# Peptides against a protein of PDB entry 6J07: the designs that were tried, part 111

Target 1, 107 residues: chain A of PDB entry 6J07
Amino acid sequence: GQRGWFCGSVSQDLRQFWVAEGGTISDPRAADFLFSCDASHPDTLRIYQSLDYIEDNATVFHAYYLSAVANAKIKNSVALGHFILPPACLQKEIRRKIGSFIWEQDQ

## One batch from the design tools (peptide; made by RFdiffusion4, then SolubleMPNN)

Design b2_p29_3_s4 (from b2_p29_3, 11 letters changed)
Fold by OpenDDE base, seed 4:
Formats: structure tokens, C-alpha cells, sequence
Structure b2_p29_3_s4 (fold): chain B 107 residues (1-107), chain A 29 residues (1-29)
């Protein structure tokens, strides 16, 4: 199975979808995936400040990834790279290079 | 060319993310 951590900013619907797809929910340390809908949420900020993240051993994904997976005709067509949720301080630079985030376009 | 560059960047980001996830999975098992 896949272990995921969810920021408090993530809806119960998305959490339920994760579980329905065979995922389990765990603390950030034990999680394979870290999901958030808000880079400024205290839970997410704690991740960004964690040793794991500072040492590039963690990646936060926007939980909209799960929505995209749920709605995709081909689930494996959804690329994780599109849903990386970086700290707010880096988002402007990333938008400049990559463009607007997918979750900003669809929400 | 712009589209190609974007696709390459996203591919690299995806690869990096998957590697991180893999490493996390391995260390926690």
C-alpha cells in the first residue's frame, strides 16, 4: 500500500478517496506522500521546516493530484511533477519558469 | 520548443518526486 500524510487543509473527500484507492494515512515521518492544499497552512509549514524536507528527503504535493487521478480516464497519465507544492517563497519563481500551477487553473 | 522545454522540466520534476517517494518508502519499511 501507499502511506500518505494530509495537511488539515485537505478535505475529507480527498482523504476518503485516498483510502478508497488503497492508501493509508500516517504521520509525516512514516508517509510516502505528503498532501496539502495550502502552502501557508501551519501543518504544511511544519513540513517545510522539517529535517526531512530541508535535506530534500520529502516532497509536498497539492492534494488536487488526487482529484486529477479520480477524474482521469487514464490514472497513470497524471504526472506527480505537476502537483509539487513548494513553499510560498519559491512559488513565484517556479511560476515564472513553469507557469501557473494546475490547481490554480482548475480551481 | 517552449512546449518541449516545459515537458522536459515536468518530466524531471516527476522523476525527482518519484525518487523521493521511493526512498521514503524504503526507509520506512
Amino acid sequence: as target 1 above (107 residues)
Amino acid sequence: EKLEKLEKLLEELTKKAEEVIKKRRERNE
Scores: peptide ipSAE 0.533, ipTM 0.882, DockQ to the pose 0.634
Fold by OpenDDE base, seed 1:
Structure b2_p29_3_s4 (fold): chain B 107 residues (1-107), chain A 29 residues (1-29)
Amino acid sequence: as target 1 above (107 residues)
Amino acid sequence: EKLEKLEKLLEELTKKAEEVIKKRRERNE
């Protein structure tokens, strides 16, 4: 099975989609996937400050990934790399180098 | 080209993310 943690910034609809697809919801330590819609949300900030994240043993993904998967004809066509949600302090530099994030393009 | 470089970067990021997920799965099971 797939275990996911969700920041409070993630809608109930996306959480329900995760469960409907066979996923379970767990605490961050037990989760394989960490989802958030807001890098500045206190829940997400705690992840960035965790030892797991500092030691590169955790990655936060924007929950819009789930929406993209739901709308895609082929699930594997949606690349996780497009949906990495870095800390706010790094986002400006990333946008400068590679452009706007996908979740921003669809807004 | 710029597009090719971006695609390569995204591929590498995807690979790294999948490796992290794999490690976490193995750790917690």
Scores: peptide ipSAE 0.535, ipTM 0.883, DockQ to the pose 0.631
Fold by OpenDDE base, seed 3:
Structure b2_p29_3_s4 (fold): chain B 107 residues (1-107), chain A 29 residues (1-29)
Amino acid sequence: as target 1 above (107 residues)
Amino acid sequence: EKLEKLEKLLEELTKKAEEVIKKRRERNE
């Protein structure tokens, strides 16, 4: 199964969807997916400061990915790269390169 | 073209994300 960690900024509905789809919830170290809705949330900041993240062995995704999956006609059509949630300090530069984030467009 | 560059960047980001998830999954198995 797929293991996910959720920042406190993620709604219970999205967490429930993850579990309903067969996912499990775990601590960040054990998680394959790390979900957050707020790059400035203390939980997410701790991820960015973790050794895993510093060594590029962790990626934080915006939990809106789950909403996109839930609403997608084909579940596999949602590309993870669109939902990477970088630290706030990098978001401005990323917006310059790829444009506004999907969660900013659809929310 | 800017659109082409965007597509390539998104592809790279997706590839990187999938690689990280794969490595984490394998590590935690």
Scores: peptide ipSAE 0.533, ipTM 0.882, DockQ to the pose 0.615
Fold by OpenDDE base, seed 2:
Structure b2_p29_3_s4 (fold): chain B 107 residues (1-107), chain A 29 residues (1-29)
Amino acid sequence: as target 1 above (107 residues)
Amino acid sequence: EKLEKLEKLLEELTKKAEEVIKKRRERNE
């Protein structure tokens, strides 16, 4: 099954959707997916500071990915790469080079 | 060109993310 961790910044609706789709909720270490809506949230910051993340063995995704999946007629049409949530310290540079994140454009 | 480069980057990021997820799944099995 798919195991996910959720930052406190993620709405209960998105968590419920995850479970409804067959996912389970676990601690960050056991999770396959890490979801957050706020790179500055303490929960997310703990992820960024972990050895797992520093060693590139973890990826944080914006939970808006789940919303996109829920609203998509074709699940495979939603690419994970569009929803990677980098640390806040990197976001400014990324926006400069690539542009605004998808979740920001839809807000 | 700019759009193409962006799409390539996003594809690479997707690939990397999927690899990470795969590794994590295998680790935690």
Scores: peptide ipSAE 0.533, ipTM 0.883, DockQ to the pose 0.633

Design b2_p29_4_s1 (from b2_p29_4, 9 letters changed)
Fold by OpenDDE base, seed 4:
Formats: C-alpha cells, structure tokens, sequence
Structure b2_p29_4_s1 (fold): chain B 107 residues (1-107), chain A 29 residues (1-29)
C-alpha cells in the first residue's frame, strides 16, 4: 500500500504532496513508508529504537525524496533507495565512505 | 569503495531494509 508516517520534522507541504499522489497517513506501525527530515528528531529516534527497525523490518527515508519526485520530469527516475535516512551516529561514517547524502547535495 | 558497494548490493538482494548502514556496520567489524 501507500501508507506513510511522517516525523514532525516534515513540512505539511510534503505531507500534502504525499496525499495528493494517492498516499495515506498512518502511524509508524501501519506505515509502509517512514519519512523524516531529521534523524535526531524525537519522533525519528523513536523509530530507530523500535523493534521493527532494530530487526531491519523498517526503513526511514528522508522526506526530500518527495520533493525530488515532485520536481522530477520522470517520477520513477528518483530512486527511493538513495534517500535512506540512517541514524545520526552512522551518518559521519557514511559520508566518509560514500560521500554526502543526496538531500545535502541539493541544498 | 568496491567492497562496500558489493556488500551493499548483496545485502539489498537479501532483502535488508538498510543495506548501506548494514554494510558499514559489517565492514567496521
């Protein structure tokens, strides 16, 4: 399905875009997609601490994905996998080995 | 990093939800 959860760090504009594209908004447990703009936000931290996430059954994506989709000429050209938002503790190492995140590059 | 990329691809194929993060954790062991 297209059930999404949104961290409080995500703007209403992006939430509205999700709904406009046919998505629904749900609690994290029922959500198919988890969106956040801040890995350090309390809402997101709760996700990282959840059993579903610890057991690798949940993924948090940076909500900038939705912005990228909205601006893309071809919606399917935006790879969701590029917008995985890992816990803050991992981001430094990821940047060191892979480089800056896409949402950081576009800023 | 060829090793990292390969591991990410493998983890992704195995269905891991966080392949990059998982790969980094594995490489740091």
Amino acid sequence: as target 1 above (107 residues)
Amino acid sequence: NAELEALVAELKAQGHKRPLAKALLELDK
Scores: peptide ipSAE 0.024, ipTM 0.490, DockQ to the pose 0.059
Fold by OpenDDE base, seed 2:
Structure b2_p29_4_s1 (fold): chain B 107 residues (1-107), chain A 29 residues (1-29)
Amino acid sequence: as target 1 above (107 residues)
Amino acid sequence: NAELEALVAELKAQGHKRPLAKALLELDK
């Protein structure tokens, strides 16, 4: 399915784009995709603390993915896997090893 | 980081939902 949950940090425009592309908006437990623009937002933190996330059954993606898709000539050219949003505590180490995140480069 | 990227790819193929985070944990052991 294409059910999405959105952190409060995500703009209404991106939410509307999701719906326009055929997606629906759901609570985190029923969602197929979890979107956030801020790993430190309370909404996102609650996801990271959930059993689904801890047990590796949930992934949080940076909502900038939707912006990239909206701006791309070919929608399928944007790789969702590049937009995994890990907890803030891990981001510093990730940057040291693989560089800045895509959303940080494009913004 | 070639090792990290390879591990992430493998974890994705195995169906892990947080491959990057898990890869880092494995490399830090």
Scores: peptide ipSAE 0.023, ipTM 0.497, DockQ to the pose 0.061
Fold by OpenDDE base, seed 1:
Structure b2_p29_4_s1 (fold): chain B 107 residues (1-107), chain A 29 residues (1-29)
Amino acid sequence: as target 1 above (107 residues)
Amino acid sequence: NAELEALVAELKAQGHKRPLAKALLELDK
């Protein structure tokens, strides 16, 4: 499937791109992909608090991935793994170890 | 959309193999 859940922090433009490419929008439980632009948004926090996430059966991705795909010459060249959105409490340490997140970098 | 399907398949595969992200998430536990 191609079902995606979107945090309220995600713009309508990115949602529209998802749908335009053939994706559908669903609730988090049914979604294949979870997108957010804010790890501190209540919608995203609820994901982090869910049993699925705690048991490592769910991953939240930054929706900027969709923007990157939309602007890429070769869409498959954009790696979703680069857009993992961890809880805010971990982001500072992650930046220290591996650098700024890709969505924080210049295009 | 064949292109989207291929992309989705790859992305799902990536989701299952994220050793760096996994390791990083374990650091602060």
Scores: peptide ipSAE 0.021, ipTM 0.433, DockQ to the pose 0.082
Fold by OpenDDE base, seed 5:
Order: structure tokens, then C-alpha cells, then sequence
Structure b2_p29_4_s1 (fold): chain B 107 residues (1-107), chain A 29 residues (1-29)
């Protein structure tokens, strides 16, 4: 399915794009995709603290993925896996090992 | 990090929902 949950940190424009592309918006428990722009946002933190996430049954993606898809000439050329948004406590180590996240590189 | 990227890809293929975090844990062992 294409059910998405959106953290409050995600702009309305990106939410509208999701819907325009055929997606629906749901609560995090029913969502197939979880989008956030801020790992420290309370909404996202609640996801990280949930059993589903702790048990590796949920993934949070940075909503910048949607921007990348919108701008891509070939939609499926954007790798969703590159937009995994881990908890803030892990981001420093990840940056140390593999560099800055994609959503940080255009800034 | 080529090693990390390869491991992430493998973990993702195996169905892990947090392949980056999982990969980091394995590389630190």
C-alpha cells in the first residue's frame, strides 16, 4: 500500500505531493511509510520509542525523499533507502562513518 | 565507507527496517 504518516515537521506541500501521487495519510500504526523532517520532533520521537520501531518493524524516512522524487526525471531512480532517518543519537556516528545525509548536502 | 554500504545493502535485502543502525552495530563488534 501507499499509506503514509507524517510528522508535524513535514510541510503541507510535501503532504499534498504525497496525496497527489496517489498516497493516503494515516496514523503511524497503519502507515506503510513514516515521514519526518526532524528526528528530534516529539512526533518522531514517539515513533522511535514505539514497540514496532524497537522491534525493527518500522522505518522512518526523511520527507526530503518526496522532494527528490518530485524533482527527479525518473521517479524510481530515487533510492528510498538513502533517506532513512535514524534517531538523533545514532546520526553522529553515521555521519562519522559514511558522511552527511543526503538531505543535508543540498544546504 | 564501502564496507558499511555493502552491509547496509545486504541487511536491507534481508528485510531489516533499520539497516544503517544495524550495520553500525555489527561493524563496531
Amino acid sequence: as target 1 above (107 residues)
Amino acid sequence: NAELEALVAELKAQGHKRPLAKALLELDK
Scores: peptide ipSAE 0.024, ipTM 0.502, DockQ to the pose 0.064

Design b2_p29_4_s2 (from b2_p29_4, 11 letters changed)
Fold by OpenDDE base, seed 3:
Structure b2_p29_4_s2 (fold): chain B 107 residues (1-107), chain A 29 residues (1-29)
Amino acid sequence: as target 1 above (107 residues)
Amino acid sequence: DEELEALVERLRKEGVKRPVSKALLELDK
């Protein structure tokens, strides 16, 4: 399915794009995809603290993925895997091994 | 990170909500 949950840190424009592309918006328990723009936002922190996430049954993605898709010249050229948004405590180590996150590169 | 990216893409296609945290930890080994 294409049910998405959105952290309060995500703009209305990105939410509207999700819906325009055929997605629906739901609560995090029913959502298939979880989007956030801020790993430190209280909404996102609650996801990281949830049983589903702790048990490795949930992934949070940076909502900039939707912006990248909206602006892509070639459909399906944007890889969702590049937009995994891990908890802040893991980001430093990930940057050390993989490099800066894609949403940070054009800021 | 190629393994993780492939996993996420597969999950997207399947519409499955699954955590990748454990996979990330494995990449650090």
Scores: peptide ipSAE 0.029, ipTM 0.523, DockQ to the pose 0.157; fails the geometry check
Fold by OpenDDE base, seed 1:
Structure b2_p29_4_s2 (fold): chain B 107 residues (1-107), chain A 29 residues (1-29)
Amino acid sequence: as target 1 above (107 residues)
Amino acid sequence: DEELEALVERLRKEGVKRPVSKALLELDK
């Protein structure tokens, strides 16, 4: 199975969906995936501020990925890479270069 | 900073994930 860590900003519904799809919930140390809905949440900030993250050894994903998968007619049409959640300090520049984040777009 | 930004853009385009390192042991103490 897949192990996921969840920021406190992620709803219980999304956590339950993760488990229903065969995932387990773990601390960041054991996690395969890190999920958050808020780049400014203290839980997420602690990850961003870690030396390992700054040196490109971790990734945070926006938990909206799980919502998108849950609602997709074709689940494999949802690309996880489009849901990378970068620190706030990078988001403006990223939007300028590659457009708005998918979780900010109309559904 | 620039390297991190470039990585995020690459990962977003390619759909590539990065594993969580055990270095994150520091975050949950």
Scores: peptide ipSAE 0.026, ipTM 0.499, DockQ to the pose 0.068
Fold by OpenDDE base, seed 5:
Structure b2_p29_4_s2 (fold): chain B 107 residues (1-107), chain A 29 residues (1-29)
Amino acid sequence: as target 1 above (107 residues)
Amino acid sequence: DEELEALVERLRKEGVKRPVSKALLELDK
């Protein structure tokens, strides 16, 4: 399926795009995809603290993925894997090893 | 991490909420 959960940090426009592309919106437990624009937002923090996430059964993606897809001529040219949003405590080391996140590059 | 990116892309295609958190933790080491 294509059920998505959205942190409060995600704009309504991106939510609407998700729905326009055939997605539905659900709670995080039922969602197939979790979207956020802020690893420090309380909604996202609750995900990171959940059993599903702690047990490595969940992934949070930066909602900028949806913006990138919306602006891309070829939808499949945007790799979701580039938009993994890790907890803030891991981001510094990740940047050190693999560089700045793609959503930061487009700022 | 190309393997991680490939995994997440497969998840996108399948529409499955599946783990990559552990892989991210390994990147921190």
Scores: peptide ipSAE 0.034, ipTM 0.547, DockQ to the pose 0.173; fails the geometry check
Fold by OpenDDE base, seed 2:
Structure b2_p29_4_s2 (fold): chain B 107 residues (1-107), chain A 29 residues (1-29)
Amino acid sequence: as target 1 above (107 residues)
Amino acid sequence: DEELEALVERLRKEGVKRPVSKALLELDK
């Protein structure tokens, strides 16, 4: 299956899109994908503070990926890898090395 | 949507839920 966890920062519309496309919603432990729109949201912080994340076994993605997929007119034009959402404390350094995040460019 | 389902399934099989550090290194390439 395709199980996703969603931070409270993610809109109901994006959650509904996930389900409409065949996904299910689960707790973080059972989820295949973790989605958030805010690295500083308490829900997301709890993920970053979990042993699974600290041990570098999980990745949080920005839920804007789902919006990009929904609006894409070219097949396979949206790469999930570009929507990695790291902890806020790392974002400044990452921006210096890789550049601004895609969701920041589109807002 | 069959297209999205196929995409998500492919990503899952490729191990998308993986170490953040490794994922970031791949973005730099």
Scores: peptide ipSAE 0.021, ipTM 0.506, DockQ to the pose 0.189

Design b2_p29_4_s3 (from b2_p29_4, 11 letters changed)
Fold by OpenDDE base, seed 3:
Structure b2_p29_4_s3 (fold): chain B 107 residues (1-107), chain A 29 residues (1-29)
Amino acid sequence: as target 1 above (107 residues)
Amino acid sequence: DAELEELVAKLKAEGHKRPVAKARLLLDL
């Protein structure tokens, strides 16, 4: 199934969309997908500090992915991999290599 | 690849066990 965890930084609208699309909401340990809109939010920081994340068993995605899916004209055209949300301390280096993140381009 | 090496170093400092693989993943965004 699609079990998702949501950082407090994620709007209720996006959470509702997740559920409307058949997803369920769970705690981080049980979740298949971890969504956040803020790498510096305490909820997300706890994920980055967790053993699961450090051992590369967890990935945080920017919740803007859900917005992109909601607005996509072609089903399955949105690549989840483009929405990986890295810790804040790594973002500057990543931007130097690949440019702005997708969720930043809309702003 | 200077960017890769720098990111790997940062990931190592953060305690990641597979920093190279993680770096590759992040730089493929």
Scores: peptide ipSAE 0.408, ipTM 0.865, DockQ to the pose 0.050
Fold by OpenDDE base, seed 1:
Structure b2_p29_4_s3 (fold): chain B 107 residues (1-107), chain A 29 residues (1-29)
Amino acid sequence: as target 1 above (107 residues)
Amino acid sequence: DAELEELVAKLKAEGHKRPVAKARLLLDL
């Protein structure tokens, strides 16, 4: 399905885009997709501390994915995998290996 | 792989069930 949960760090514009594209909004336990713009936001931290996440049954994505989809020139050209949002304590190590995250490059 | 080992160690410290698999996922970004 296309059920999404949104951290409080995600703008209303991106939430509205999700709904406009046919998505629904749900609590994190029922959601198919978890979106956040801030790994340090309390809402996102609660996800990282949840049993589902600890047991590797949940993934948090940066909501910039939705912006990328909205602005994509080619349909289905945006890879969701590039938008996995890891906990803040891991981001430095990941950047060292793969470079800056895609949502940081446009800043 | 030094980066992989470091991520695995941190994920273990946070209590992740499958730290190696999670680390590989994160490094495939």
Scores: peptide ipSAE 0.413, ipTM 0.867, DockQ to the pose 0.050
Fold by OpenDDE base, seed 4:
Structure b2_p29_4_s3 (fold): chain B 107 residues (1-107), chain A 29 residues (1-29)
Amino acid sequence: as target 1 above (107 residues)
Amino acid sequence: DAELEELVAKLKAEGHKRPVAKARLLLDL
């Protein structure tokens, strides 16, 4: 099993999907994966401000990854790395380099 | 690389311990 933390911005449906796929829900410190749908949500901001994140021991992923997995014919076809959710203040710079994020393209 | 350097600067300003590595990770998305 894999442990995941979810920002309050993530829908209950996506949380339930995580559990249905064998995942468990835990606090950020114990979680293997951190999911959020809003880099500006207070829960996510606390992650960005945490020592684990500052020391690059934690990565926040956009929960849309779970939706993509649910819709994919092959689960492995969805690359988790494409769903890294950076702080809002960095997103504009990143978009200038790589373009719109995947979750933005699908919406 | 101007984008890399700018992102590194931003990450450094935010207190990231490994801004270059983090920047490369983010730009490889």
Scores: peptide ipSAE 0.407, ipTM 0.863, DockQ to the pose 0.049
Fold by OpenDDE base, seed 2:
Structure b2_p29_4_s3 (fold): chain B 107 residues (1-107), chain A 29 residues (1-29)
Amino acid sequence: as target 1 above (107 residues)
Amino acid sequence: DAELEELVAKLKAEGHKRPVAKARLLLDL
């Protein structure tokens, strides 16, 4: 099974899609996938401050990944790795190297 | 790589134990 945690910034529609695809919703500590739409949301900030995240045992993904999957014509054509959501303080440095994030291009 | 080193420094400041590996992951998005 796939256990996911969702920041309060994620819409109910995306949460429902996750469940419809066979996923379950859990707390961050038990979750296999952490989804957020806002790196500055208090829920997400708590993840970034957690020991699991500091020790690189947790990764936050932008929930737009789920939207991309839902709209994709080919299953598994969307790369989860492209949707890693880093802390806000790191994003500008990352953009200098790779440009805009995928979710920023579509929004 | 200037961007890598800068990101590593920031990750270290945040307390990450594997800042270099994390930085490379983030820059390979």
Scores: peptide ipSAE 0.397, ipTM 0.861, DockQ to the pose 0.050

Design b2_p29_4_s4 (from b2_p29_4, 9 letters changed)
Fold by OpenDDE base, seed 4:
Structure b2_p29_4_s4 (fold): chain B 107 residues (1-107), chain A 29 residues (1-29)
Amino acid sequence: as target 1 above (107 residues)
Amino acid sequence: TEELEKKIAELKAKGHKRPLAKARLELDK
């Protein structure tokens, strides 16, 4: 299936786009995809603190992915892997070594 | 930098759900 969980930081428009594209919305435990726009949001923090996430069984994606897909000529041209949203504590190091995140570049 | 990128790609290919965090942990060892 294509079940998604959304942090409160994600706009209703992006949620609606997810549903319009055939997705459903569920709680994080049942979700196949976890979307957030803020690694520091309490909802997202709860994910990072969950056993599933700690055990490397869950990934949080930046919801900007959905916006990128919506604006892309070809949906599959947008790589989901580029939108992994790591905890804030890791972001500084990642930026230093790899560069700014996509959602920061186009913002 | 290149090492980190390579490790991330490797972990993604293996289907890891937290490739960035795991890559950092492995490279910091």
Scores: peptide ipSAE 0.042, ipTM 0.520, DockQ to the pose 0.061; fails the geometry check
Fold by OpenDDE base, seed 3:
Structure b2_p29_4_s4 (fold): chain B 107 residues (1-107), chain A 29 residues (1-29)
Amino acid sequence: as target 1 above (107 residues)
Amino acid sequence: TEELEKKIAELKAKGHKRPLAKARLELDK
């Protein structure tokens, strides 16, 4: 599907891009994709605390993915998996083992 | 759990939406 939920941390521009590309905006329960720009935002924290997320049935993606897609020269060249936004408590360890997040490199 | 962590990283790179669950299933085979 193409239903997306957006944390309050996501700009209106990125939301508009999602809609312009054919996406719709929904509540997190109905959403196929969850977007956030801040793992510490209350909206995102509620997702992390949800049963769906705890049971690994949900994934939060950094909304910078949409920006990357918008600016990509090759369609479908941006890997969604590179934009998984984990809880803040896990980010340090992930950076240590995998490296800095892609959205941090370009900003 | 190093093997599990590596598998999760691989699945994330491929864009898998449930990398932890998938990794556990594959490593248990």
Scores: peptide ipSAE 0.030, ipTM 0.528, DockQ to the pose 0.057
Fold by OpenDDE base, seed 5:
Structure b2_p29_4_s4 (fold): chain B 107 residues (1-107), chain A 29 residues (1-29)
Amino acid sequence: as target 1 above (107 residues)
Amino acid sequence: TEELEKKIAELKAKGHKRPLAKARLELDK
């Protein structure tokens, strides 16, 4: 299914887009997708500290993915994997190796 | 570790949804 959890950092517009596209909103444990706009937000930090995440059974995606999909002519042209939102402690090294995150490039 | 972080970055770029577990497996080969 398309059950999604949203950090408080995610705008209502993006949440509404998710629902408009057929998604539902649920708690993190039941969610198939976890969306956040801030790796330092308390909601997201709690996800990173969860057993599911520590065991790599959960992935947090930057909600900018939804914005990119909304603006794309072809939905599948947007690679969800490029929107993985890792903990802040890993982001510096990731930027060093592969460059800035997509959600940072449109600023 | 730096190598783990590098591998995670590479897997992220390739679109892997669970890069940490995948990275661990590849580094242990």
Scores: peptide ipSAE 0.026, ipTM 0.545, DockQ to the pose 0.049
Fold by OpenDDE base, seed 1:
Structure b2_p29_4_s4 (fold): chain B 107 residues (1-107), chain A 29 residues (1-29)
Amino acid sequence: as target 1 above (107 residues)
Amino acid sequence: TEELEKKIAELKAKGHKRPLAKARLELDK
């Protein structure tokens, strides 16, 4: 099964959905996926500061991906790559180049 | 901007899993 780590900013509902879909919850070191809803949350910041992340061996995704999957008629239509959650210092530049993030558009 | 685009591409390519991180953890054991 797929192992996921969840920032404290992620709702219990999304965590439960992950488990319902066959996922398990683990620490960030063992996790296949790292989910967060807040790049400024202390949990997420610790990930960004980790050696694995700094060395580009880890990626944080916005947990809204799970919500999008849950609500999608076709689950595979949701592209995980669109839900990368970068550190706050990079978000402004990304918005300027690519546009607003998907999780911001659906608010 | 080119460096940023490259970074994004790399993250997308690696983001679906963490094989390198896992590999390092296994090697450390």
Scores: peptide ipSAE 0.032, ipTM 0.541, DockQ to the pose 0.117; fails the geometry check

